Peptides against a protein of PDB entry 5VJI. Designs and how they scored, part 6

Target 1, 62 residues: chain A of PDB entry 5VJI
Amino acid sequence: NTLVVLHKSGLLEITLKTKELIRQNQATQAELDQLKEQTQMFIEATKSRAPQAWAKLQASLT

## One batch from the design tools (peptide; made by RFdiffusion4, then SolubleMPNN)

Design b1_p9_5_s3 (from b1_p9_5, 5 letters changed)
Fold by OpenDDE base, seed 2:
Structure b1_p9_5_s3 (fold): chain B 62 residues (1-62), chain A 9 residues (1-9)
Amino acid sequence: as target 1 above (62 residues)
Amino acid sequence: DLAEELLKQ
């Protein structure tokens, strides 16, 4: 059985740890992408001086 | 199944 061979070789543990690291990386990337979007909305609010751009930024932080 | 085990954890 391939699973038994992977377990005995330690490759199963490495595979499961790799899967968890991928999951954590995806979560951190989503947080980073949200921060990038919020940063862009801040830049646009400062450039436009429009009250609507500040309202959009504020809504993204709630 | 190996795939099922990897999906459960």
Scores: peptide ipSAE 0.055, ipTM 0.698, DockQ to the pose 0.063
Fold by OpenDDE base, seed 5:
Structure b1_p9_5_s3 (fold): chain B 62 residues (1-62), chain A 9 residues (1-9)
Amino acid sequence: as target 1 above (62 residues)
Amino acid sequence: DLAEELLKQ
């Protein structure tokens, strides 16, 4: 049984840990991407005199 | 199945 071999070799634990690390990395990356987008909207709002740019930033922070 | 076991966690 491949599962029994993986368990006994410790490779199952490594595989499960790797899967969890990938999941955590994906979650952290999504948070970083959101922060980058919010930062860009803030930069655009400060450069523009347009009330719409501030409204767009405000909507992203809710 | 190995895939099923990996999906349990």
Scores: peptide ipSAE 0.055, ipTM 0.700, DockQ to the pose 0.060
Fold by OpenDDE base, seed 1:
Structure b1_p9_5_s3 (fold): chain B 62 residues (1-62), chain A 9 residues (1-9)
Amino acid sequence: as target 1 above (62 residues)
Amino acid sequence: DLAEELLKQ
């Protein structure tokens, strides 16, 4: 049984830990991508004296 | 099942 072999070899624990690390990495990457987008909107709002650019930034911070 | 065990987390 492959599961029994993986458990006895310690590879099951490594596999489960790797899966969790991938999930955490994906969550952190999504937060980073959101922060990059918010930073770009902030830069655009500072360049554009337009109230609409600040409204767009504010909507992204919800 | 190995797939079910991997899917528990």
Scores: peptide ipSAE 0.058, ipTM 0.705, DockQ to the pose 0.060
Fold by OpenDDE base, seed 3:
Structure b1_p9_5_s3 (fold): chain B 62 residues (1-62), chain A 9 residues (1-9)
Amino acid sequence: as target 1 above (62 residues)
Amino acid sequence: DLAEELLKQ
């Protein structure tokens, strides 16, 4: 059984930790991508000076 | 097996 071999070798703990780190990395990457998009909306709001561009930025800050 | 399922995301 592969699970028994992984457990006895100590690789099961590393495997589970790696899976959790990948999940956390994916969550952090999604937050970073959202912040990048919000930054772009901020840049566009500053360029246009249009109230609608500020309203769009504000609506994204949930 | 269970190890293969743990490697799937």
Scores: peptide ipSAE 0.049, ipTM 0.708, DockQ to the pose 0.072

Design b1_p9_5_s4 (from b1_p9_5, 5 letters changed)
Fold by OpenDDE base, seed 3:
Structure b1_p9_5_s4 (fold): chain B 62 residues (1-62), chain A 9 residues (1-9)
Amino acid sequence: as target 1 above (62 residues)
Amino acid sequence: SLAQELLEK
């Protein structure tokens, strides 16, 4: 049984841990991307001095 | 076990 061999070798645990790390990495990357977008909106708001740009930033912070 | 815990997530 392949599953039994994987379990006994420890490879199954490593595989599952790797899967979890990938999932956590993806979640962290999504948060980072959101922060980057918010930062860009902040930069645009400061440059444009337009109320609309500040409104967009405020909406993104919800 | 850790493996079983990860399978349940």
Scores: peptide ipSAE 0.049, ipTM 0.719, DockQ to the pose 0.059
Fold by OpenDDE base, seed 4:
Structure b1_p9_5_s4 (fold): chain B 62 residues (1-62), chain A 9 residues (1-9)
Amino acid sequence: as target 1 above (62 residues)
Amino acid sequence: SLAQELLEK
């Protein structure tokens, strides 16, 4: 069957490793997206000079 | 095995 063929050929291990790499990539991407958002809030805070903008940034970091 | 370990994650 397909599972036996995948196992014997080594493709099962590659498939499972690929799954793990995709998961790790998704986690890293989420962290990157968060950093991008925090960077944007920092930029907005510096432009507006409004205390509310700095408070918003601080809340995102805690 | 590595495959089994990856299945558990």
Scores: peptide ipSAE 0.048, ipTM 0.718, DockQ to the pose 0.057
Fold by OpenDDE base, seed 5:
Structure b1_p9_5_s4 (fold): chain B 62 residues (1-62), chain A 9 residues (1-9)
Amino acid sequence: as target 1 above (62 residues)
Amino acid sequence: SLAQELLEK
């Protein structure tokens, strides 16, 4: 059957590995995006003397 | 199917 053919050809392993890599990439990208946002809030807080900016940053780090 | 189950992992 198709599954047996995919397994024997190695395509099943490659497909599953690719799917896992995509999932990991998505997770890493989400973490990176969060870090970018936190960095921006930090920059804005340092440029401002407004307590609101620091409060916003602090809330994001929880 | 078994194939679908494996792909969902």
Scores: peptide ipSAE 0.038, ipTM 0.661, DockQ to the pose 0.063
Fold by OpenDDE base, seed 2:
Structure b1_p9_5_s4 (fold): chain B 62 residues (1-62), chain A 9 residues (1-9)
Amino acid sequence: as target 1 above (62 residues)
Amino acid sequence: SLAQELLEK
């Protein structure tokens, strides 16, 4: 059957590994997006000099 | 199917 053919050809392992890599990539991208947002909050805090902006940044880091 | 179950892991 198709599963046996995929297994023997090595394509099943490649497919499963590809899915895992996509999952890891998505997790890493989420962390990167969070860091980008925190960086933006830091920039805004430095620009505004408002205590509220610094409080917002601090809350994002906890 | 077995293939689908493996792909979902």
Scores: peptide ipSAE 0.038, ipTM 0.670, DockQ to the pose 0.063

Design b1_p9_6_s1 (from b1_p9_6, 8 letters changed)
Fold by OpenDDE base, seed 3:
Order: sequence, then structure tokens, then C-alpha cells
Structure b1_p9_6_s1 (fold): chain B 62 residues (1-62), chain A 9 residues (1-9)
Amino acid sequence: as target 1 above (62 residues)
Amino acid sequence: ILEELKKLS
């Protein structure tokens, strides 16, 4: 079957590694997006100087 | 086939 062919050709290992790399990339992207959001909250906190904005930022850092 | 691949990842 296709799985056997993929295994014997070496493409199965590449396929599985690719899937793992995609998963890792997605996780890293999520962390990056979170950092970007936190950065934006930091910028807004510095602009407003409002305690509520700092509280919002602090809550996001958990 | 796709389901079998999912089992391995």
C-alpha cells in the first residue's frame, strides 16, 4: 500500500518530520503572536499612562 | 492511508 511505498522510499520519514516541523512552526508562531500582542499592550500602556492599561498588560503576562 | 499516517505522527 501507499504507506509501505512511502516507508521504503524514505518519504515517510520526511513526511513525518515535515508534519512535526509544521507543528513546531505553528507553536512558535503562536508565541510570536502573543509577544506581539503583549508588545502592543505595552505600547498602549506607555501612551495612556492609565493604571488600567498596565493592569491589562500584567494580566496578559501570566 | 491518511488515517494511518495520522497514527504515526
Scores: peptide ipSAE 0.051, ipTM 0.683, DockQ to the pose 0.072
Fold by OpenDDE base, seed 5:
Structure b1_p9_6_s1 (fold): chain B 62 residues (1-62), chain A 9 residues (1-9)
Amino acid sequence: as target 1 above (62 residues)
Amino acid sequence: ILEELKKLS
């Protein structure tokens, strides 16, 4: 079967590692996107000078 | 693709 062929060829390990790397890449990208959003909230807080904008930023950091 | 990989793991 396919699993046996992948195992014997050594491709199973590579396949599983690739799956894990994709997962890690997705997690890192999510963290980066969150940081970008927090940066945008910081920029908006400085522009508006409204306490509400600073409160939103603070909430995102906790 | 990820779903297919789940079938193998």
Scores: peptide ipSAE 0.047, ipTM 0.691, DockQ to the pose 0.091
Fold by OpenDDE base, seed 1:
Structure b1_p9_6_s1 (fold): chain B 62 residues (1-62), chain A 9 residues (1-9)
Amino acid sequence: as target 1 above (62 residues)
Amino acid sequence: ILEELKKLS
């Protein structure tokens, strides 16, 4: 079957590694997005000087 | 094929 052919050709290993790399990339992207959001909240807190903005930032850092 | 690969990882 196709799976056997992929295994014997070495493409199965490459496919599985690719899937893992995609997963890792997604996890890293999520961390990056979180950092971007926290950075934006920090910028907004410094601009507004409002206690509510600082509270929002603090809540995001838990 | 994709479902079979999904089961392996």
Scores: peptide ipSAE 0.052, ipTM 0.691, DockQ to the pose 0.074
Fold by OpenDDE base, seed 2:
Structure b1_p9_6_s1 (fold): chain B 62 residues (1-62), chain A 9 residues (1-9)
Amino acid sequence: as target 1 above (62 residues)
Amino acid sequence: ILEELKKLS
């Protein structure tokens, strides 16, 4: 079957490593997206000087 | 093939 062929060819190790790298990349991207959102909230808070914007930022950092 | 690959998850 395909699994046996992948194992014997050495591609199984590459496939599993690729899958793990994709997972790690997705996790890192999620953290990056969160940081981007928090950064945007900080920018908006500084621009608007509105208490609501600072409250929103504070809530996101909890 | 797809079913076999699913087992790698």
Scores: peptide ipSAE 0.041, ipTM 0.665, DockQ to the pose 0.086

Design b1_p9_6_s2 (from b1_p9_6, 8 letters changed)
Fold by OpenDDE base, seed 2:
Structure b1_p9_6_s2 (fold): chain B 62 residues (1-62), chain A 9 residues (1-9)
Amino acid sequence: as target 1 above (62 residues)
Amino acid sequence: VLDELRKLS
C-alpha cells in the first residue's frame, strides 16, 4: 500500500518530520504573536499615559 | 491513500 511505499522510499520520515516542523513553527508563531501584542500594549501605555492602558498591559502579563 | 495519510496525524 501507499504507506509501505512511503516508508521504503524514506518519504514517510520526511513527511512526519515536516509535520512536526509545521507544528513547532505554529507554536513559535503563536508565542511571537503574543509577544507582539504585549509589545503593542506597552507602546500604547507609554504613549497614552492612561492608567487603564497600563492596567490592560499588566493583565496581559499575568 | 488519503485514509492512510490521515493516520499519520
Scores: peptide ipSAE 0.041, ipTM 0.641, DockQ to the pose 0.086
Fold by OpenDDE base, seed 5:
Structure b1_p9_6_s2 (fold): chain B 62 residues (1-62), chain A 9 residues (1-9)
Amino acid sequence: as target 1 above (62 residues)
Amino acid sequence: VLDELRKLS
């Protein structure tokens, strides 16, 4: 039984922890990507000086 | 095996 072997060797705990760390890394990356997008919207808002661009930025922050 | 791991996580 592979599961029994993983458990007894301690690899099951490591495997589960690794899976959780990957999930956390993905979540953090998503937050970082969102911040990058918001930063880009801010840059575009400052360049265009159009109320529409500021509205888009505001919507992303709410 | 992978299905069993998914159940435990």
Scores: peptide ipSAE 0.051, ipTM 0.665, DockQ to the pose 0.075
Fold by OpenDDE base, seed 3:
Structure b1_p9_6_s2 (fold): chain B 62 residues (1-62), chain A 9 residues (1-9)
Amino acid sequence: as target 1 above (62 residues)
Amino acid sequence: VLDELRKLS
């Protein structure tokens, strides 16, 4: 069957590794996006000097 | 085939 062919050809290992790398990439991208958002909140906090903006940033870091 | 792959990951 197809699975046996993939295994014997080595493509199964590549497929599984690729899937794992995609998962890791997605996780890293999510962390990056979160950091970008936190950076934006930091910028806004510095601009406004409002305690509420700092509180919002602090809440995001928990 | 896709179901079999999902089982392995």
Scores: peptide ipSAE 0.051, ipTM 0.664, DockQ to the pose 0.073
Fold by OpenDDE base, seed 4:
Structure b1_p9_6_s2 (fold): chain B 62 residues (1-62), chain A 9 residues (1-9)
Amino acid sequence: as target 1 above (62 residues)
Amino acid sequence: VLDELRKLS
């Protein structure tokens, strides 16, 4: 069957590793996106001098 | 094939 062929060729190990790397990449990308958003909120807080902008940033960091 | 892979990961 296909699974046996994948195993014998070594492609099963590569496939499973690739799936895990994709998952890890997605998790890291989510963390990066969060950091980018927090950075933007920091920039906005420094520009506006509004207490609400700092409160928004603080809420994102908790 | 995809179902079999899901069982392994």
Scores: peptide ipSAE 0.051, ipTM 0.666, DockQ to the pose 0.075

Design b1_p9_6_s3 (from b1_p9_6, 7 letters changed)
Fold by OpenDDE base, seed 3:
Structure b1_p9_6_s3 (fold): chain B 62 residues (1-62), chain A 9 residues (1-9)
Amino acid sequence: as target 1 above (62 residues)
Amino acid sequence: LLKEAEKLA
């Protein structure tokens, strides 16, 4: 049985851990991307002084 | 099958 072999070799545990790490990495990357976008909106708001730009930033923070 | 694999790990 392939599953038994993978378990006994430790490869199954490594595979499952890797999948979880990939998931966590994706979540962290999404948070980072969101922060980058919010930073850009903040920069644009400071440059334009337009209320609409600040409103856009505020909406992203909710 | 995947669920059984997760139980073994």
Scores: peptide ipSAE 0.028, ipTM 0.638, DockQ to the pose 0.071
Fold by OpenDDE base, seed 5:
Structure b1_p9_6_s3 (fold): chain B 62 residues (1-62), chain A 9 residues (1-9)
Amino acid sequence: as target 1 above (62 residues)
Amino acid sequence: LLKEAEKLA
């Protein structure tokens, strides 16, 4: 059947590897987005003398 | 379908 052909041709392995790479990329992107947000909170905290900004940053680092 | 494909691979 089609699945057996895809397996024997190597396309199934490539497809599954691609799926895994996409998953890993999504996870890395999420970590990057979190770091970007934390960086922004740090910038806001340094620009502000308000303790709320530092508290917000501290909460994000837990 | 994907789970069955992964079992075969």
Scores: peptide ipSAE 0.027, ipTM 0.637, DockQ to the pose 0.078
Fold by OpenDDE base, seed 2:
Structure b1_p9_6_s3 (fold): chain B 62 residues (1-62), chain A 9 residues (1-9)
Amino acid sequence: as target 1 above (62 residues)
Amino acid sequence: LLKEAEKLA
């Protein structure tokens, strides 16, 4: 049985752990992308001095 | 099958 061989060789565990790490990496990347966007909104708010830009930033943080 | 594999890990 292929599954039994994969399990006993340790390859199944490695494969499943790899999939989990990929999932975690994707979640962390999404959080990082959100932070980058919020940072950009902050930069734009400071540059423009427009109340609308600050409102946009505030909305992104809620 | 995948669920069974996950239980073995």
Scores: peptide ipSAE 0.030, ipTM 0.640, DockQ to the pose 0.071
Fold by OpenDDE base, seed 1:
Structure b1_p9_6_s3 (fold): chain B 62 residues (1-62), chain A 9 residues (1-9)
Amino acid sequence: as target 1 above (62 residues)
Amino acid sequence: LLKEAEKLA
């Protein structure tokens, strides 16, 4: 059947590997977005010199 | 079907 053909041709393996790479890319992107947000909070904390801004940054790191 | 495909890879 179609599944057997896909497996024997190697296309199934490529498809599954592609799905995994997409998943990993999405996870890495999420971490990057979090880092960007934390960086922004750090910048704001340094600008304001307000304890509240540092507290907000600290909360984001937990 | 997808689960079976994953097992074959």
Scores: peptide ipSAE 0.028, ipTM 0.638, DockQ to the pose 0.072

Design b1_p9_6_s4 (from b1_p9_6, 8 letters changed)
Fold by OpenDDE base, seed 2:
Structure b1_p9_6_s4 (fold): chain B 62 residues (1-62), chain A 9 residues (1-9)
Amino acid sequence: as target 1 above (62 residues)
Amino acid sequence: VLDELLKKS
């Protein structure tokens, strides 16, 4: 069957590894997006000089 | 078939 052919050809291993790499990439991207958001909150806190903005940033880091 | 393999892994 198709699964046996994929296994013997090595394509199954490549497919499974590709899926794992996609998963890892998505996890890393999520961390990067969080850092970008935290950076934006820091920028806004410095611009506004409002205590609320600093409190918001601090809450995001805890 | 590929979609099913991706779901199982």
Scores: peptide ipSAE 0.041, ipTM 0.702, DockQ to the pose 0.079
Fold by OpenDDE base, seed 3:
Structure b1_p9_6_s4 (fold): chain B 62 residues (1-62), chain A 9 residues (1-9)
Amino acid sequence: as target 1 above (62 residues)
Amino acid sequence: VLDELLKKS
């Protein structure tokens, strides 16, 4: 069957490794996006000098 | 690592 052919050709291993790398990339990207958002909240807090902006930042750092 | 991935997948 197709699975056996993919396994013997080595493409299955490459496919599964690629899938794992994509998953890891997605996880890292999510962490990066969160850090970017937290950084933006920090910037806004410093600009606004408003307690509400600092409270928003604090809430995000849980 | 790849062998373990094949076993788990």
Scores: peptide ipSAE 0.043, ipTM 0.688, DockQ to the pose 0.055
Fold by OpenDDE base, seed 5:
Structure b1_p9_6_s4 (fold): chain B 62 residues (1-62), chain A 9 residues (1-9)
Amino acid sequence: as target 1 above (62 residues)
Amino acid sequence: VLDELLKKS
């Protein structure tokens, strides 16, 4: 069947590895997005003298 | 087929 052919050709391994890399990429992207958000909150806190901006940043770092 | 293969991982 198709699965056997893909396994013997090595394409199954490539397919499964590709899926894993996509998953890892998604996880890394999520971490990057979080860092970007935290960076923006830090920038806003430094530009503002409002304590609420610093409180918001601190809450994001928990 | 590809979708089903990806579900195996």
Scores: peptide ipSAE 0.043, ipTM 0.709, DockQ to the pose 0.082
Fold by OpenDDE base, seed 4:
Structure b1_p9_6_s4 (fold): chain B 62 residues (1-62), chain A 9 residues (1-9)
Amino acid sequence: as target 1 above (62 residues)
Amino acid sequence: VLDELLKKS
């Protein structure tokens, strides 16, 4: 059957590895997006000098 | 390797 052919050819392993790499990429992207957001909050806090902006940054880091 | 991938997927 199809599964046996995929296994014998090595394509099943490649497919499963690809799925795992996509998952890892998504996790890394989420961490990157969080860092970008925290960086933006830091920039805004430094520009405004408002306690509220620093409070928002602090909340994001806890 | 495939066995490990099946467990993680």
Scores: peptide ipSAE 0.048, ipTM 0.702, DockQ to the pose 0.051

Design b1_p9_7_s1 (from b1_p9_7, 5 letters changed)
Fold by OpenDDE base, seed 2:
Structure b1_p9_7_s1 (fold): chain B 62 residues (1-62), chain A 9 residues (1-9)
Amino acid sequence: as target 1 above (62 residues)
Amino acid sequence: SVEEQLKQA
């Protein structure tokens, strides 16, 4: 069947590895997006000089 | 998270 052909040809392994790489890429992108948001909060805190903005930044850092 | 990785480094 098709699955057996994919396995023997090596394409199944490539497919599964590709899926794992996509998953890892998505996880890394999520961390990057979080860092971007935290960076923006830092920028806003420096601009406003408001204690509330610094408190917001501090709460976001985990 | 990135912050956790930094703390472990």
Scores: peptide ipSAE 0.149, ipTM 0.480, DockQ to the pose 0.012
Fold by OpenDDE base, seed 4:
Structure b1_p9_7_s1 (fold): chain B 62 residues (1-62), chain A 9 residues (1-9)
Amino acid sequence: as target 1 above (62 residues)
Amino acid sequence: SVEEQLKQA
């Protein structure tokens, strides 16, 4: 059957590995997006020199 | 997070 053919050909392993890589890529992208947002808040805090902006940045850091 | 990294340093 199809599953047996996929397994024996090595395509099942490739498929599962690809699925895992996609998951890892999504996780890494989420971390990158968070860092970008934190960087933007840092930039805004330095520009405004307002304590509220620094408080906002600090609240974002966990 | 950055905060967690600082706590571990």
Scores: peptide ipSAE 0.154, ipTM 0.445, DockQ to the pose 0.010; fails the geometry check
Fold by OpenDDE base, seed 1:
Structure b1_p9_7_s1 (fold): chain B 62 residues (1-62), chain A 9 residues (1-9)
Amino acid sequence: as target 1 above (62 residues)
Amino acid sequence: SVEEQLKQA
């Protein structure tokens, strides 16, 4: 069957590893996007000097 | 999972 052929050829291992790498890449990208957003909120807080901007930043730091 | 999908192919 297809599974046996993929396993013996090594393509099953490559397929499963690729799936895991995609998942890890997505997780890392999400962390990077969060950091970018937090950085922007920090910049806005420093510019505005408004307490609400600092509160917004604080709420994001979880 | 991909593995389960392949088992059913």
Scores: peptide ipSAE 0.038, ipTM 0.653, DockQ to the pose 0.219
Fold by OpenDDE base, seed 3:
Structure b1_p9_7_s1 (fold): chain B 62 residues (1-62), chain A 9 residues (1-9)
Amino acid sequence: as target 1 above (62 residues)
Amino acid sequence: SVEEQLKQA
């Protein structure tokens, strides 16, 4: 079947590795997006000087 | 399908 052909050709290994890299990329992107959001909260906290803004930032740092 | 087989691997 097709899976056997993919395995024998080495393409299955490449496909599975690609899937794992995509997963890792998605995880890294999520971390980056979180950091960007935290950075924005930090900027807003510095602008407002309001304790509530700092509390919001602190709550995000989990 | 081929896609389903790959998801199972």
Scores: peptide ipSAE 0.034, ipTM 0.624, DockQ to the pose 0.083

Design b1_p9_7_s2 (from b1_p9_7, 4 letters changed)
Fold by OpenDDE base, seed 1:
Structure b1_p9_7_s2 (fold): chain B 62 residues (1-62), chain A 9 residues (1-9)
Amino acid sequence: as target 1 above (62 residues)
Amino acid sequence: EVEELLKKA
């Protein structure tokens, strides 16, 4: 039985923990990507005197 | 069932 072998060898615990770490890493990466995008919009808003650029940034900060 | 356990993690 594969499940029994995985459990007794400790590989089941490692596999479950690894999957959770991958999920957490993906969530953190998504937050980082969002922050990068917001930073870019902030840079563009500072370069532009257009109210529209600030409105775009504000809309992203939800 | 291993696949079901992985889906719960």
Scores: peptide ipSAE 0.053, ipTM 0.710, DockQ to the pose 0.057
Fold by OpenDDE base, seed 2:
Structure b1_p9_7_s2 (fold): chain B 62 residues (1-62), chain A 9 residues (1-9)
Amino acid sequence: as target 1 above (62 residues)
Amino acid sequence: EVEELLKKA
């Protein structure tokens, strides 16, 4: 069957590894996006000089 | 089944 052929050819291992790498990439991208957002909040806090902006940044880091 | 293995990965 197709599964046996995929296994014997090594394509199953490659497929499973590829899926895992995609998952890891997505997790890393989410962390990166969070860092970008935190960086933006820091920039806004420095620009506005408003206590509320600093409070928002602090809340994002907890 | 391939789909089940992919779901677990």
Scores: peptide ipSAE 0.054, ipTM 0.712, DockQ to the pose 0.060
Fold by OpenDDE base, seed 3:
Structure b1_p9_7_s2 (fold): chain B 62 residues (1-62), chain A 9 residues (1-9)
Amino acid sequence: as target 1 above (62 residues)
Amino acid sequence: EVEELLKKA
């Protein structure tokens, strides 16, 4: 069957490893996006000097 | 090894 052929060729292992790398990449990208958002909130807090902007940043750092 | 990758993926 197809699964046996994929296993014997080594392609199944490559496919599963690729899937794991994609998952890890997605997780890292999500963390990076969160950091970018937090950085933007920090920039806005420094610009506005408003307590509510600092409170917004603090709420994001959970 | 494939079984280990399957558990992680």
Scores: peptide ipSAE 0.058, ipTM 0.730, DockQ to the pose 0.056
Fold by OpenDDE base, seed 4:
Structure b1_p9_7_s2 (fold): chain B 62 residues (1-62), chain A 9 residues (1-9)
Amino acid sequence: as target 1 above (62 residues)
Amino acid sequence: EVEELLKKA
């Protein structure tokens, strides 16, 4: 059957590894996006000197 | 099934 053929050819291993790499990439991208947003909030806080902007940054780091 | 194996990855 198809599963046996995929296993014997090595394509099953590649398929499973590819799915795992996609999952890891998605997780890393989410962390990167969060860091980018935190960086933006930091920049805004430094520019405005408004206590509210610093409070927003602090809340994001909790 | 291939689908079940993919769910574990």
Scores: peptide ipSAE 0.054, ipTM 0.714, DockQ to the pose 0.057

Design b1_p9_7_s3 (from b1_p9_7, 5 letters changed)
Fold by OpenDDE base, seed 3:
Structure b1_p9_7_s3 (fold): chain B 62 residues (1-62), chain A 9 residues (1-9)
Amino acid sequence: as target 1 above (62 residues)
Amino acid sequence: SVEEALKKA
């Protein structure tokens, strides 16, 4: 069957590795997006000097 | 998270 052919050809391993790399890339992208958002909150906090802005930034940190 | 990374550093 197709699965056996993919396994023997090595394409199954490549497919599974690709899937894992996509997952890791998505996780890294999520971390990057979080950092971007936190950076923006930091910028806003420095601009406004409002305690609320700093509180918002603090709340975002985990 | 960034905070967790800082704690581990």
Scores: peptide ipSAE 0.139, ipTM 0.450, DockQ to the pose 0.011; fails the geometry check
Fold by OpenDDE base, seed 5:
Structure b1_p9_7_s3 (fold): chain B 62 residues (1-62), chain A 9 residues (1-9)
Amino acid sequence: as target 1 above (62 residues)
Amino acid sequence: SVEEALKKA
């Protein structure tokens, strides 16, 4: 059984840990992307001073 | 999951 061999060798643990790290990285990346977008909306709001830009930022934070 | 796939190998 390949699974038994992988388990005994420690490679299964490494494989599963790698998968988990990838998942966590994806989640962190999504949060980072959201923050970057919110930052851009904030910059645009400060530049334009238009109420529409502030409304857009506000909507993104809710 | 990867684990489930490995169980079948």
Scores: peptide ipSAE 0.033, ipTM 0.608, DockQ to the pose 0.222
Fold by OpenDDE base, seed 2:
Structure b1_p9_7_s3 (fold): chain B 62 residues (1-62), chain A 9 residues (1-9)
Amino acid sequence: as target 1 above (62 residues)
Amino acid sequence: SVEEALKKA
């Protein structure tokens, strides 16, 4: 069957590895996006000098 | 998170 052919050809392993790499990439991208947001909040806090901005930054650091 | 990473460091 098709699954057996994919397994024997090595394509199944490649497919599964690709799926895992995509998952890892998505997780890393999410962390990067969070860091970008936190960086922006830090920049805004330094610019505004408003206690509220620092409070927002602190709340984001989890 | 950054905070969790700092805790692990």
Scores: peptide ipSAE 0.135, ipTM 0.451, DockQ to the pose 0.011; fails the geometry check
Fold by OpenDDE base, seed 4:
Structure b1_p9_7_s3 (fold): chain B 62 residues (1-62), chain A 9 residues (1-9)
Amino acid sequence: as target 1 above (62 residues)
Amino acid sequence: SVEEALKKA
């Protein structure tokens, strides 16, 4: 049985840990992407000085 | 899941 071999060798634990790390990495990347988007909206708001641009940024932070 | 796939192998 492949599962038994992987378990006894310790590779199952490594495999499952790797899976979890990939999941955590994906979650962190999503948060990073959101921050990048919010940063871009902030930059655009400072450039335009338009109230609607600041409102857009504020809405994204709620 | 990976674990389930391994159980089937």
Scores: peptide ipSAE 0.032, ipTM 0.602, DockQ to the pose 0.281

